# Peptides against a protein of PDB entry 2V3S, part 76

Target 1, 95 residues: chain A of PDB entry 2V3S
Amino acid sequence: PISLVLRLRNSKKELNDIRFEFTPGRDTAEGVSQELISAGLVDGRDLVIVAANLQKIVEEPQSNRSVTFKLASGVEGSDIPDDGKLIGFAQLSIS

## One batch from the design tools (peptide; made by RFdiffusion4, then SolubleMPNN)

Design b2_p23_3_s4 (from b2_p23_3, 11 letters changed)
Fold by OpenDDE base, seed 4:
Structure b2_p23_3_s4 (fold): chain B 95 residues (1-95), chain A 23 residues (1-23)
Amino acid sequence: as target 1 above (95 residues)
Amino acid sequence: SARERRRQQLKETSKKIGGVKQA
């Protein structure tokens, strides 16, 4: 299995690392993303973008050690999106 | 199962203090 870390800010704007495994051929990017949403760790509006980037990193884990992407849930927020600070952005990386 | 293992892993959330890894 591939060991992954999802880094994003919680409701208190604190950076959290969420660790989970992904097994190619058994897991799907969309399925795992739905689990993250069900766990309350990802906003439901971000299903598409999380799944897309999860797919990207697991299909080429040695080439894509880290991917940072804009969250749909962060676009209409008060804070200006900033990928360096992960404001309105999340990051997936290989553990 | 893989899902059960992942469910347990998802319970393990850690706060990150410091810098963010560069993409």
Scores: peptide ipSAE 0.225, ipTM 0.759, DockQ to the pose 0.134
Fold by OpenDDE base, seed 3:
Structure b2_p23_3_s4 (fold): chain B 95 residues (1-95), chain A 23 residues (1-23)
Amino acid sequence: as target 1 above (95 residues)
Amino acid sequence: SARERRRQQLKETSKKIGGVKQA
């Protein structure tokens, strides 16, 4: 399986690293993303973008060691989005 | 199962506060 880390800020604006595995041919990007949402770790509004980037990284994990993407949930937030600080952004990386 | 293992993994998060990782 592919060992992944999802880094994003929680409701207290603290950075969290969320570790999980993805097994090609058994897991789907959308299915795993839904599990992240059901666990309360990802906002439901971010299903599409998380699934898309999860798909991207698992398709070629050797080439895509890390992907950073804008969250839909962060667009209308009070804080200005910043990919460097992961404000309104999340990062998926190979563990 | 794979799903069960992932569920347990999702309960184990690491916080990064001030550049230091904490469980």
Scores: peptide ipSAE 0.225, ipTM 0.733, DockQ to the pose 0.146
Fold by OpenDDE base, seed 2:
Structure b2_p23_3_s4 (fold): chain B 95 residues (1-95), chain A 23 residues (1-23)
Amino acid sequence: as target 1 above (95 residues)
Amino acid sequence: SARERRRQQLKETSKKIGGVKQA
């Protein structure tokens, strides 16, 4: 399995690392993303973007060691999006 | 199962202060 870390800020704006495994051929990007949402770790509005980037990283983990992407949930927030600070952005990386 | 293992893993989060993992 691929060991991944999803780094993003929680509702308290705290930066959290969420560790999980992904097994190609058994897991799907959308399925795992839905699990993240069900766990309250990802906003439901971010299903599409999280799934897309999860798919990107797991399809070629040797080349895509880290991907940072803009969250839909962060666009209308009070804070100005910043990829360097992961404000309105999240990061997936290989552990 | 993989799903159950992941469920347990998702209960464990780590706070990171002072940086973002580099590519």
Scores: peptide ipSAE 0.226, ipTM 0.761, DockQ to the pose 0.130
Fold by OpenDDE base, seed 5:
Structure b2_p23_3_s4 (fold): chain B 95 residues (1-95), chain A 23 residues (1-23)
Amino acid sequence: as target 1 above (95 residues)
Amino acid sequence: SARERRRQQLKETSKKIGGVKQA
């Protein structure tokens, strides 16, 4: 299995690292993303973008060690999106 | 199952405060 970390701010704007495994051939990017949402760790509005970037990192984990992407849930927030501070952005990386 | 194990793992998060990871 591939060991991953999703770095994402929670509802209190605290930066959390979320650890999980992905097994190619058994798991799907959309399925695991739905599990993250069900666990209350990802906003439901971000299903598509999280799944797309999860697919990108797991299809070539040796080449894609980290991906940072804009969240749909962060667009209408009070804070200005900032990829460096992960405001309105999330980061997936190989642990 | 693998899904159940992942569910347990997802309960365990680490916070990054001031550049330092805390359990």
Scores: peptide ipSAE 0.224, ipTM 0.734, DockQ to the pose 0.141

Design b2_p23_4_s1 (from b2_p23_4 with A4D I12V E14A H20R S23A)
Fold by OpenDDE base, seed 5:
Structure b2_p23_4_s1 (fold): chain B 95 residues (1-95), chain A 23 residues (1-23)
Amino acid sequence: as target 1 above (95 residues)
Amino acid sequence: SPRDFSSDNPEVQAKIAAYRAAA
């Protein structure tokens, strides 16, 4: 299995790392993204972007060590999105 | 069984625990 870390800010704007595994051939990017949402760890509006980037990192994990992407849930907030500070952005990386 | 998620943040841990209990 592939060991992954999802880094993103919670409702209190605290940066958190969420660790989980992905098994190619058994798991799907969309399925795991739905589990993240069901656990309350990802906003439901971010299903598409999380699934797309999860697919990208698991299809070539040795080449795609980290991906940072803009959240749909972050664009309506008062804070200006910033990929460096992960404001309105999240990051997936290989553990 | 529910997927294993982990975090060092207690509030996130509580969310994960609730998810596991409901699965």
Scores: peptide ipSAE 0.791, ipTM 0.960, DockQ to the pose 0.915
Fold by OpenDDE base, seed 1:
Structure b2_p23_4_s1 (fold): chain B 95 residues (1-95), chain A 23 residues (1-23)
Amino acid sequence: as target 1 above (95 residues)
Amino acid sequence: SPRDFSSDNPEVQAKIAAYRAAA
């Protein structure tokens, strides 16, 4: 299995790391993304972007050690999006 | 069974626990 870390800010704007595993052939990017949403860890509006980037990292984990992407839920936020600070952005990485 | 998620943040842990209980 692939060990992953999802780093993103909560409603209090605090950075959090969420660890989970992904098993190719058993798991799907969309399925795991839906589980993250069901657990309240990811905003439902971010299903598409999370699934797309999860697919990207698991199909080539040796080449894509980290991916940072813009959240749909962050566009209408009060803060200006910033990928360096992960404001309106999230990051997936191989642990 | 529900997927295993983990975090060092207590609030995130509470969300995960609630998810497991409801699954």
Scores: peptide ipSAE 0.791, ipTM 0.960, DockQ to the pose 0.904
Fold by OpenDDE base, seed 3:
Structure b2_p23_4_s1 (fold): chain B 95 residues (1-95), chain A 23 residues (1-23)
Amino acid sequence: as target 1 above (95 residues)
Amino acid sequence: SPRDFSSDNPEVQAKIAAYRAAA
């Protein structure tokens, strides 16, 4: 399986790493994204963008070691989005 | 069975535990 880290800020604006595995041929990007949402770890509005970037990283894990993407849930927040600080952005990376 | 998620943050751990218990 592929060992992944999802880095994103919680409601207290604390940066957290969520670790999980992805098994090609058994898991799907959309399915795992739904599990992240069901666990309350990802906002439901971010299903599409998380699934798209999860698919990107697991299809070519040797070349796509890290992907950073803009969250739909962060667009209308009080803080200005910043990919460097992961404000309104999240990051997926290979462990 | 529920997927294994882990974090070093206690609040995140609580969310994961609640999810696992409700599954």
Scores: peptide ipSAE 0.791, ipTM 0.960, DockQ to the pose 0.913
Fold by OpenDDE base, seed 2:
Structure b2_p23_4_s1 (fold): chain B 95 residues (1-95), chain A 23 residues (1-23)
Amino acid sequence: as target 1 above (95 residues)
Amino acid sequence: SPRDFSSDNPEVQAKIAAYRAAA
């Protein structure tokens, strides 16, 4: 399996790393993203973008060691999105 | 069974625990 880390800020704006595994051929990006949402770890509005980037990283994990992406849930907040600070952005990386 | 998620943050851990309990 692929060991992944999802780094994103919680409601208190604290950066957290969520660790999980992805097994190609058994797991789907959509399914795992839904589980992240069900666990309250990802905003439901971010299903599409998380799934897309999870798919990207797992299809070529050696080429895509890390992907940073803009969250739909972060667009209209008071904070200006910033990929470097992961404000309104999240990051998936290979552990 | 629920997917294994882990974090070093206690609040995140609580969310994960709640998820596991409900699943």
Scores: peptide ipSAE 0.792, ipTM 0.960, DockQ to the pose 0.912

Design b2_p23_4_s2 (from b2_p23_4, 6 letters changed)
Fold by OpenDDE base, seed 1:
Structure b2_p23_4_s2 (fold): chain B 95 residues (1-95), chain A 23 residues (1-23)
Amino acid sequence: as target 1 above (95 residues)
Amino acid sequence: SPRDFSSDNPEAQKKIAAYRAKA
């Protein structure tokens, strides 16, 4: 399996690393993203973007070591989105 | 069974525990 880390900020603006595994052929990017949402770790509005980027990183984990992407849930937030600080952005990386 | 998620953040841990208990 592929060991992944999802880095994103919670409602308290704390930067969290969520660790999980992805098994190609058994797991799907859509399915795992839905599990992240069900666990309350990802906003439901971010299903599409999380799934898309999860797919990107697991399809070529050798070359895609990290992907950073803009969250739909961060667009209307009080803070200005910033990919460097992961404000309104999240990051997936290979552990 | 629920997927294994882990985090060092206490709030995330609470969410994960709640998820595991419900699923």
Scores: peptide ipSAE 0.797, ipTM 0.960, DockQ to the pose 0.942
Fold by OpenDDE base, seed 5:
Structure b2_p23_4_s2 (fold): chain B 95 residues (1-95), chain A 23 residues (1-23)
Amino acid sequence: as target 1 above (95 residues)
Amino acid sequence: SPRDFSSDNPEAQKKIAAYRAKA
C-alpha cells in the first residue's frame, strides 16, 4: 500500500498530520476521502477537492510526492488563505 | 473494519477513537 500524510488545520487552527494507507485496486480516492470526512478529520464541503488531489498522488506516487490545494471550507473564513501557512489549504504527501 | 488513521494531535486522536467505536 501507499503510505500518505494529510496535513491540515483543525477548528482550533492547530496543524495536524493524519497518516493513512491507500491500496490501489482496492481503495478509491472518493471512498477514502469519505472515510476521512466520516472520521471528522476533513470537512464535508472538501470531498471533491480532497478526492481529486488524492487521486493525483496515488496514480503517480513516485512522481507526485506532495500536493497542496485550496479547501472549499476555508474560503469564507476570517483568516486570509495562505498556502505557505496552510490556512485554507491542505497538503497530501507520500511518507 | 474501519480504516486505520493516526495522528500525534490529541483532538485528532479523540476523533479517530470515536470513529473506530462506531464503525
Scores: peptide ipSAE 0.796, ipTM 0.960, DockQ to the pose 0.941
Fold by OpenDDE base, seed 3:
Structure b2_p23_4_s2 (fold): chain B 95 residues (1-95), chain A 23 residues (1-23)
Amino acid sequence: as target 1 above (95 residues)
Amino acid sequence: SPRDFSSDNPEAQKKIAAYRAKA
C-alpha cells in the first residue's frame, strides 16, 4: 500500500498531519476522500478537490511526491488563503 | 471495517476515536 500524509489546519487553525494508507486496485480516491469526511477530518465541501488530488498522487506516486491544493472550505474564511502557510490549502504527500 | 487514520494532534485523535466507535 501507499503511505500518505494529509496536512491541513483544523478549526483551531492547528496544522495537523493525518496518516493513512491507500491500496491501488482496492481503494478509490473518491471512497477514501469520503472516509476522511466521515471521520470529520475533511470538510464535506472539499470532497471534489481532495479526491482529485488524491487520485493524482496515487496514480504516479514516484513522480508526484507532494501536491498542494486550494480548499473550497477555505475560500469563505476570515484568513486570506496562503499555500505556503497552508491557510485555505491542504497538502498530500507520500510518507 | 473503518479505515485506519492516525494523527499526533489530540483533537484529531478524538475525531478518529469517535469515527471508529460509530462504525
Scores: peptide ipSAE 0.796, ipTM 0.960, DockQ to the pose 0.943
Fold by OpenDDE base, seed 2:
Structure b2_p23_4_s2 (fold): chain B 95 residues (1-95), chain A 23 residues (1-23)
Amino acid sequence: as target 1 above (95 residues)
Amino acid sequence: SPRDFSSDNPEAQKKIAAYRAKA
């Protein structure tokens, strides 16, 4: 399996790493993204963008060691989006 | 079985525990 880290800020603006595994051929990017949402770790509005980037990283994990992407849930927030600070952005990386 | 998620963040841990309890 592929060991992944999803780094993103919670509602208290705390940055945290969520660790999980992905098994190609058994798991799907959309399925795992739905589980992240069901666990309350990802906003439901971010299903599409999380799934797309999860697919990107798991299809070539040796080449795509890290991907940073804009969250739909962060667009209407009070804080200005910033990919460096992961404000309105999240990051997926290979553990 | 629910997927294994883990975090060092206490709030995330609470969410994960709640998710596991419902599954």
Scores: peptide ipSAE 0.797, ipTM 0.960, DockQ to the pose 0.946

Design b2_p23_4_s3 (from b2_p23_4 with A4D S7T I12S H20K S23A)
Fold by OpenDDE base, seed 3:
Structure b2_p23_4_s3 (fold): chain B 95 residues (1-95), chain A 23 residues (1-23)
Amino acid sequence: as target 1 above (95 residues)
Amino acid sequence: SPRDFSTDNPESQEKIAAYKAAA
């Protein structure tokens, strides 16, 4: 399986690293994204963007070692989005 | 069975524990 890290801020704006595995041929990007949402780790509004970027990283993990993407849930927040600080952004990377 | 998620953040750990208990 592919070992992944999802880095993002929680509701208290604390930066978290969430570790999980993805098994090609058994798991789907959308399915795992739904599990992240069900666990309360990802906002439901971010299903599409998380699934798209998870698909990107698992289809070519040797080339796509890290992807950073804008969250839909971060757009209407009080803080200005910043990809460097992961404010309104999240990052997926190969562990 | 519920997927294994792990983190060093205490609040997220509580969410994961609740998720596993409810699944």
Scores: peptide ipSAE 0.788, ipTM 0.960, DockQ to the pose 0.908
Fold by OpenDDE base, seed 1:
Structure b2_p23_4_s3 (fold): chain B 95 residues (1-95), chain A 23 residues (1-23)
Amino acid sequence: as target 1 above (95 residues)
Amino acid sequence: SPRDFSTDNPESQEKIAAYKAAA
C-alpha cells in the first residue's frame, strides 16, 4: 500500500498531519476522500478537490511526491488563502 | 471496518476515535 500524509488545518487553525494508507486496485480516491469526511477530518465541501488530488498522487506516487491544492471550504473564510502556510490549502504527500 | 487514520493532534485524535466508535 501507499503511505500518505494529509496536512491541513483544523477549525482552530492548527496544522495537522493525518496518516493513512491507500491500496491501488482496492481503494478509490473518491472512496477514501469520503472516509476522511466521515471521520470529520475533511470538510464535505472539499470532496471533489481532495479526491482529484488524491487520485493524482496515487496514480504516480514516485513522481508526484507532494501535491498542494486549494480547498473550497477555505474560500469564504476570514483568512486570506496561502498555499505556503496551508491557509485555505491542503497538502497530500507520500510518507 | 473503518479505515485507520492517525495523527499527533489531540482534537483530530478525538474525531478519529468517535468515527471508529460509531462505525
Scores: peptide ipSAE 0.789, ipTM 0.960, DockQ to the pose 0.963
Fold by OpenDDE base, seed 4:
Structure b2_p23_4_s3 (fold): chain B 95 residues (1-95), chain A 23 residues (1-23)
Amino acid sequence: as target 1 above (95 residues)
Amino acid sequence: SPRDFSTDNPESQEKIAAYKAAA
């Protein structure tokens, strides 16, 4: 399986890494994204963007070692989005 | 069974624990 890390800020703006595995042929990007949402780790509004970027990283993990993407849930936040600080952004990377 | 998620963030750990308990 592919060992992944999802780095993002929680509701208290605390940056944390969430580790999980993805098994090609058994898991789907959308399915795992839905599980992240069900676990309360990802906002439901971010299903599309998380799934798209999860698909990107797992289809070519050797080349796509890290992907950073803008969250739909972050747009309405009080803080200005910033990819460097992962404010309104999340990052998926190969562990 | 619920997928295994792990983190060093205590609050996220609580969410994961609740998720597993409800599964």
Scores: peptide ipSAE 0.788, ipTM 0.960, DockQ to the pose 0.963
Fold by OpenDDE base, seed 5:
Structure b2_p23_4_s3 (fold): chain B 95 residues (1-95), chain A 23 residues (1-23)
Amino acid sequence: as target 1 above (95 residues)
Amino acid sequence: SPRDFSTDNPESQEKIAAYKAAA
């Protein structure tokens, strides 16, 4: 399986690293994204963007070692989005 | 069985525990 890390801020704006595995042929990007949401780790509004970027990283894990993407849930927040600080952004990377 | 998630953040750990308990 592919070992992944999802880095993103929680509701208290604390930066978290969430570790999980993805098995090609058994798992789907959308399925795992839904599990992240069900666990309360990802906002439901971010299903599409998380699934798209998870698919991107698992389709070629040797080439796509890290992807950073804008969250739909972060657009209307009071803080200005910042990819460097992961404000309104999240990051997926190969462990 | 529920997917295994792990983190060093205490609040997120509680969410994961609740998720596994409800599965």
Scores: peptide ipSAE 0.787, ipTM 0.960, DockQ to the pose 0.903

Design b2_p23_4_s4 (from b2_p23_4, 7 letters changed)
Fold by OpenDDE base, seed 5:
Structure b2_p23_4_s4 (fold): chain B 95 residues (1-95), chain A 23 residues (1-23)
Amino acid sequence: as target 1 above (95 residues)
Amino acid sequence: APRDFSTDNPEAQAKIAAYRAAA
C-alpha cells in the first residue's frame, strides 16, 4: 500500500499530520476522502478537492511526492488563504 | 473495519477514536 500524510489545520488553526494508507485496486480516492470526512478530519465541503488531489498523488506516487491544494472550506474564512502557511490549503504527501 | 488513521494531535486522536467506536 501507499503510505500518505495529510497535513492541514484544525478549527483551532493547529497544523497536524494525518497518516493513512491507500491500496490501489482496492481503495478509491473518493472512498478514502469520504472516510476522512466521516472521521471528522476533513470538512465535508472539501470532498471534491481532496478526492481529486488524492487521485493525482496515488496514480503516480513515485513522481508526485507532494501536492498542495486550496480548500473550499477555507475560501469563506476570515483568514487570508496562504499555501505556504497552509491557511485555507491542505497538503498530501508520500511518507 | 474502519480505516486506520493516526496523528500526534490529541484532539484529532479523540475524533478518530469516536469514529472507530461508532463504526
Scores: peptide ipSAE 0.793, ipTM 0.960, DockQ to the pose 0.954
Fold by OpenDDE base, seed 3:
Structure b2_p23_4_s4 (fold): chain B 95 residues (1-95), chain A 23 residues (1-23)
Amino acid sequence: as target 1 above (95 residues)
Amino acid sequence: APRDFSTDNPEAQAKIAAYRAAA
Protein backbone atom coordinates (compact mmCIF):
# COMPACT_ATOMS: atom_id res chain seq x y z
CA PRO B 1 0.00 0.00 0.00
CA ILE B 2 0.90 3.67 -0.43
CA SER B 3 1.50 5.57 2.82
CA LEU B 4 0.10 9.10 2.62
CA VAL B 5 -0.03 12.25 4.74
CA LEU B 6 -2.81 14.83 4.44
CA ARG B 7 -1.70 18.15 5.92
CA LEU B 8 -4.35 20.79 6.60
CA ARG B 9 -5.51 23.29 9.21
CA ASN B 10 -8.43 22.65 11.56
CA SER B 11 -11.06 25.15 12.77
CA LYS B 12 -8.54 26.46 15.31
CA LYS B 13 -6.11 27.09 12.42
CA GLU B 14 -3.76 24.40 13.76
CA LEU B 15 -1.71 22.57 11.13
CA ASN B 16 -2.20 18.81 11.42
CA ASP B 17 -0.97 15.70 9.61
CA ILE B 18 -3.40 12.86 8.96
CA ARG B 19 -1.68 9.58 8.06
CA PHE B 20 -3.43 6.81 6.12
CA GLU B 21 -2.81 4.10 3.53
CA PHE B 22 -4.10 3.68 -0.01
CA THR B 23 -4.11 0.30 -1.77
CA PRO B 24 -4.29 0.54 -5.57
CA GLY B 25 -6.86 -1.80 -7.09
CA ARG B 26 -8.83 -1.99 -3.82
CA ASP B 27 -9.29 1.65 -2.82
CA THR B 28 -10.60 4.52 -4.94
CA ALA B 29 -9.70 8.19 -4.56
CA GLU B 30 -13.34 9.17 -4.16
CA GLY B 31 -14.01 6.39 -1.65
CA VAL B 32 -11.10 7.32 0.60
CA SER B 33 -12.01 11.01 0.33
CA GLN B 34 -15.53 10.18 1.51
CA GLU B 35 -14.05 8.32 4.49
CA LEU B 36 -11.98 11.39 5.39
CA ILE B 37 -15.16 13.47 5.33
CA SER B 38 -17.14 10.89 7.33
CA ALA B 39 -14.41 10.95 9.99
CA GLY B 40 -14.79 14.74 10.26
CA LEU B 41 -11.23 15.34 9.02
CA VAL B 42 -12.19 17.02 5.73
CA ASP B 43 -15.03 19.44 4.95
CA GLY B 44 -17.74 17.92 2.76
CA ARG B 45 -17.40 20.80 0.30
CA ASP B 46 -13.87 19.60 -0.47
CA LEU B 47 -14.81 16.11 -1.74
CA VAL B 48 -14.15 16.90 -5.40
CA ILE B 49 -10.79 18.64 -4.97
CA VAL B 50 -9.45 16.11 -2.43
CA ALA B 51 -10.48 13.16 -4.61
CA ALA B 52 -8.91 14.72 -7.72
CA ASN B 53 -5.58 15.34 -6.02
CA LEU B 54 -5.58 11.99 -4.22
CA GLN B 55 -6.06 10.34 -7.62
CA LYS B 56 -3.17 12.38 -9.02
CA ILE B 57 -0.73 11.36 -6.30
CA VAL B 58 -1.63 7.64 -6.27
CA GLU B 59 -1.57 7.18 -10.05
CA GLU B 60 2.15 8.08 -10.20
CA PRO B 61 3.51 8.13 -6.63
CA GLN B 62 7.13 8.04 -7.82
CA SER B 63 6.66 11.28 -9.77
CA ASN B 64 4.01 13.00 -7.64
CA ARG B 65 5.62 13.02 -4.20
CA SER B 66 3.60 16.03 -3.04
CA VAL B 67 0.56 17.97 -4.27
CA THR B 68 -0.86 21.20 -2.81
CA PHE B 69 -4.37 22.30 -3.71
CA LYS B 70 -6.95 24.98 -2.94
CA LEU B 71 -9.87 24.02 -0.70
CA ALA B 72 -13.41 25.06 -1.55
CA SER B 73 -14.05 25.44 2.19
CA GLY B 74 -11.25 28.01 2.46
CA VAL B 75 -12.34 30.39 -0.30
CA GLU B 76 -14.89 32.34 1.77
CA GLY B 77 -12.89 32.33 4.98
CA SER B 78 -11.66 35.43 6.77
CA ASP B 79 -8.01 34.62 6.09
CA ILE B 80 -6.41 35.24 2.71
CA PRO B 81 -5.56 31.92 1.02
CA ASP B 82 -1.84 31.10 1.03
CA ASP B 83 -0.41 27.87 -0.38
CA GLY B 84 2.91 28.31 1.41
CA LYS B 85 1.25 28.53 4.82
CA LEU B 86 -1.54 26.11 3.87
CA ILE B 87 -4.24 28.70 4.58
CA GLY B 88 -7.22 27.69 2.47
CA PHE B 89 -4.99 24.98 0.99
CA ALA B 90 -4.19 21.37 1.84
CA GLN B 91 -1.27 19.12 0.95
CA LEU B 92 -1.04 15.42 0.14
CA SER B 93 2.36 13.77 0.25
CA ILE B 94 3.99 10.36 0.18
CA SER B 95 5.39 9.50 3.61
CA ALA A 1 -14.01 -2.06 8.91
CA PRO A 2 -13.39 1.68 9.30
CA ARG A 3 -10.22 2.95 7.65
CA ASP A 4 -7.22 3.53 9.90
CA PHE A 5 -6.39 7.22 10.33
CA SER A 6 -3.69 8.45 12.68
CA THR A 7 -2.64 11.89 13.87
CA ASP A 8 -0.81 13.62 16.71
CA ASN A 9 -3.60 16.17 17.18
CA PRO A 10 -5.87 15.35 20.17
CA GLU A 11 -9.00 16.92 18.68
CA ALA A 12 -8.58 14.98 15.43
CA GLN A 13 -7.91 11.82 17.47
CA ALA A 14 -11.26 12.31 19.22
CA LYS A 15 -13.01 12.69 15.84
CA ILE A 16 -11.41 9.48 14.57
CA ALA A 17 -12.42 7.62 17.75
CA ALA A 18 -16.03 8.80 17.40
CA TYR A 19 -16.03 7.75 13.74
CA ARG A 20 -14.85 4.23 14.61
CA ALA A 21 -17.40 3.91 17.43
CA ALA A 22 -20.27 4.86 15.10
CA ALA A 23 -19.21 2.58 12.24
Scores: peptide ipSAE 0.793, ipTM 0.960, DockQ to the pose 0.947
Fold by OpenDDE base, seed 4:
Structure b2_p23_4_s4 (fold): chain B 95 residues (1-95), chain A 23 residues (1-23)
Amino acid sequence: as target 1 above (95 residues)
Amino acid sequence: APRDFSTDNPEAQAKIAAYRAAA
């Protein structure tokens, strides 16, 4: 399996690393993204963008060691989105 | 079985625990 880390800020603006595994051929990007949402770790509005980027990183983990993407839930936040600070952005990376 | 998620953040740990208990 592929060991992944999802880094994103919680409602208190704290950066958290969520570790999980992805098994190609058994797991799907959309399925795992739905599990992240069901666990309360990802906002439901971010299903599409998380699934798209999870698919990107697992299809070529050697080339896509890290992907940073804009969250749909982050655009209406009080803070200005910033990919470097992961404000309104999240990051998926290979452990 | 619910997927295994792990984190060092206590609040997120509580969310994961609740998710696992409800699954």
Scores: peptide ipSAE 0.793, ipTM 0.960, DockQ to the pose 0.912
Fold by OpenDDE base, seed 1:
Structure b2_p23_4_s4 (fold): chain B 95 residues (1-95), chain A 23 residues (1-23)
Amino acid sequence: as target 1 above (95 residues)
Amino acid sequence: APRDFSTDNPEAQAKIAAYRAAA
């Protein structure tokens, strides 16, 4: 299995690292993304973008060690999105 | 079984625990 870390800010704007595994051939990017949402760790509006980037990182984990992506849930927030600070952005990385 | 998620953040830990309890 692939060990992953999802880094994103919570409602208190704190950066959190969520660790989980992905097993190619058994898990799907969309399925795991839905589990993240069901656990309350990801906003439901971010299903598409999380799944797309999860797919990207797990299809070539040796090449895609980290991916940072814009969240749909962060667009209408009071804070200006910033990929460097992970404001309105999240990051997936191989642990 | 619900997927294993782990974190050092207490609030996120509580969310994960609630998720597991409801699954």
Scores: peptide ipSAE 0.793, ipTM 0.960, DockQ to the pose 0.952

Design b2_p23_5_s1 (from b2_p23_5, 7 letters changed)
Fold by OpenDDE base, seed 2:
Structure b2_p23_5_s1 (fold): chain B 95 residues (1-95), chain A 23 residues (1-23)
Amino acid sequence: as target 1 above (95 residues)
Amino acid sequence: SARQEAMRRSAEESVAARRAAEA
């Protein structure tokens, strides 16, 4: 399995590192993303972008050690999105 | 689910760890 870390800020704007495993052929990017949402760790509006980037990293984990992407949930907020601070952005990386 | 619980646990631990490091 691929050991992954999803880093993003929670509702209190605290940085979370969410660790999970992904097994190609058993798991799907969509399914695991839904689990993240069901766990209350990802906003439902971010399903598409999280799944897309999860798919990207698990397709070629050797080439894609880390991906940072803009969250849909962060666009409309009062905080200005910032990929360096992971405000309105999330980062998915190989553990 | 087991995976969801593990996800939540890791998230909480990471927050706690950062708080501890800042104190």
Scores: peptide ipSAE 0.779, ipTM 0.949, DockQ to the pose 0.893
Fold by OpenDDE base, seed 4:
Formats: structure tokens, C-alpha cells, sequence
Structure b2_p23_5_s1 (fold): chain B 95 residues (1-95), chain A 23 residues (1-23)
């Protein structure tokens, strides 16, 4: 399995590191993304973008060690999006 | 599910770890 970390800020603006495993051929990017949402760790509005980037990293984990992407839930926020501070952005990386 | 529990645990631990590092 591939060991992954999803880093993003929670509702309290605290940085969270969410660790999980992904098994190609058994798991799907869509399915695991839905689990993240069901766990209350990802906003439902971010399903599409999380799934897309999860798919990207698991299809070529050696080349895509880390991907940072803009969250749909962050666009409408009061804070200015910032990929460096992960404000309105999330980061997936290989553990 | 087991994976969801592990996800939640890791998230909580990460926050706690950062707070501890700042103390």
C-alpha cells in the first residue's frame, strides 16, 4: 500500500496531518476521498479536487511525491488563499 | 471504519503534537 499524508487546516484553522494508506487496485481515489469527508476531515465541496489530486499522486507516486491544490471550500473564505501557508489549499504527499 | 478511525486519530495527534512543540 501507499502511505499518504493529507495536510490541510481544520475549522479552527489548525494544520492537520491526516495519514492513510491507499492500495491500488482495491481502493479508488473517489472512494477514499469520500471516506475523508465521512470522517469529517474534508469538506464535501472538496470531493472533486481531492479525488483528482489523490488519483494523480497514486498513479505516479515516485514522480509525484507532493501535490498542493486549491480547495473549493477555501475560495469563499475570508482569508486570502495562500499555498505556502495552506490557507485555502491542501497538500497530499507520500509519507 | 478502521481507516476512518485511523484518519481521525492521526489528525488529532498531529494537532496535539504541534501544540506540544510550541509549549
Amino acid sequence: as target 1 above (95 residues)
Amino acid sequence: SARQEAMRRSAEESVAARRAAEA
Scores: peptide ipSAE 0.779, ipTM 0.949, DockQ to the pose 0.887
Fold by OpenDDE base, seed 5:
Order: C-alpha cells, then sequence, then structure tokens
Structure b2_p23_5_s1 (fold): chain B 95 residues (1-95), chain A 23 residues (1-23)
C-alpha cells in the first residue's frame, strides 16, 4: 500500500495533516476521496479536484512525491487564496 | 470505517502537535 498525507485547513482554519493508505487495484481515487468527505475532513465540493490529484500521485508515487492544488471550496471564501499558506489550497504527498 | 477513523485521528493529532510546538 501507498502511505499518503493530505494537508489542508479545517473549518477553524487550523492546518490538518491527514494520513491514509491507498492500495492500487483495490482502492479508487474517487472512493477514497468520498471517505475523506464522509469523515468530515474534505468539503464535498472538492471531490473532483481531490480525486483527480489523488489519481495523479498514486499512478506514479515514486515520481510524484507531492502535488498542491486549488480547492473549489476556497474560491468563495473571504480570505485570498495562497498556495504557500495553504489558504484555498491543499497539498497531497507521499509519506 | 477503520480508515475514516484513522484519518480523523491523524488530523486531530496533527493539530495538537502543532499547538504544542508553538507553546
Amino acid sequence: as target 1 above (95 residues)
Amino acid sequence: SARQEAMRRSAEESVAARRAAEA
């Protein structure tokens, strides 16, 4: 299995590091993304972008060590998006 | 599920760890 970390801010704007495993051939990017949403850790509006980037990193985990991407849920927020501070952005990386 | 519970625990622990590091 592949050990991953999803870093993003919670509703209190605190930075979260979410660790989980992904098993190729058994898990799907969309399925695991739905689990993140069901756990209350990812906004449902971000399903598509999280699944797309999760698929990207698990298809070549030895080459794609980290990806940072804009969240759909962050666009409507009052704060200006910032990839360095992960405001309106999330980061997915290999543990 | 087991994976969802582990996800939640890791998230909470990460927040606690950062708070402790800033103290």
Scores: peptide ipSAE 0.779, ipTM 0.949, DockQ to the pose 0.891
Fold by OpenDDE base, seed 3:
Structure b2_p23_5_s1 (fold): chain B 95 residues (1-95), chain A 23 residues (1-23)
Amino acid sequence: as target 1 above (95 residues)
Amino acid sequence: SARQEAMRRSAEESVAARRAAEA
């Protein structure tokens, strides 16, 4: 399986590192993304973007070691989006 | 599910670890 870390801020604006495994042929990007939402760790509005970037990494894990992407849930927030500080952004990486 | 529980635990532990490092 592929060991992954999703880094993003929680509702208290604290950085979370969420570790999980992805098994190609058994798991799907959309399915695992739904589990992240069901766990209360990802906003439901971010299903599409999380699934898309998860798919990008797992299809080419040797070349795509890390991806940073804008969250839909962060667009209308009070804080200005910042990919360096992961404000309104999330980062998915291979462990 | 088992994976969801593991996800939540890792997230909580990461926050706790950062708090401890700042203290």
Scores: peptide ipSAE 0.779, ipTM 0.949, DockQ to the pose 0.894

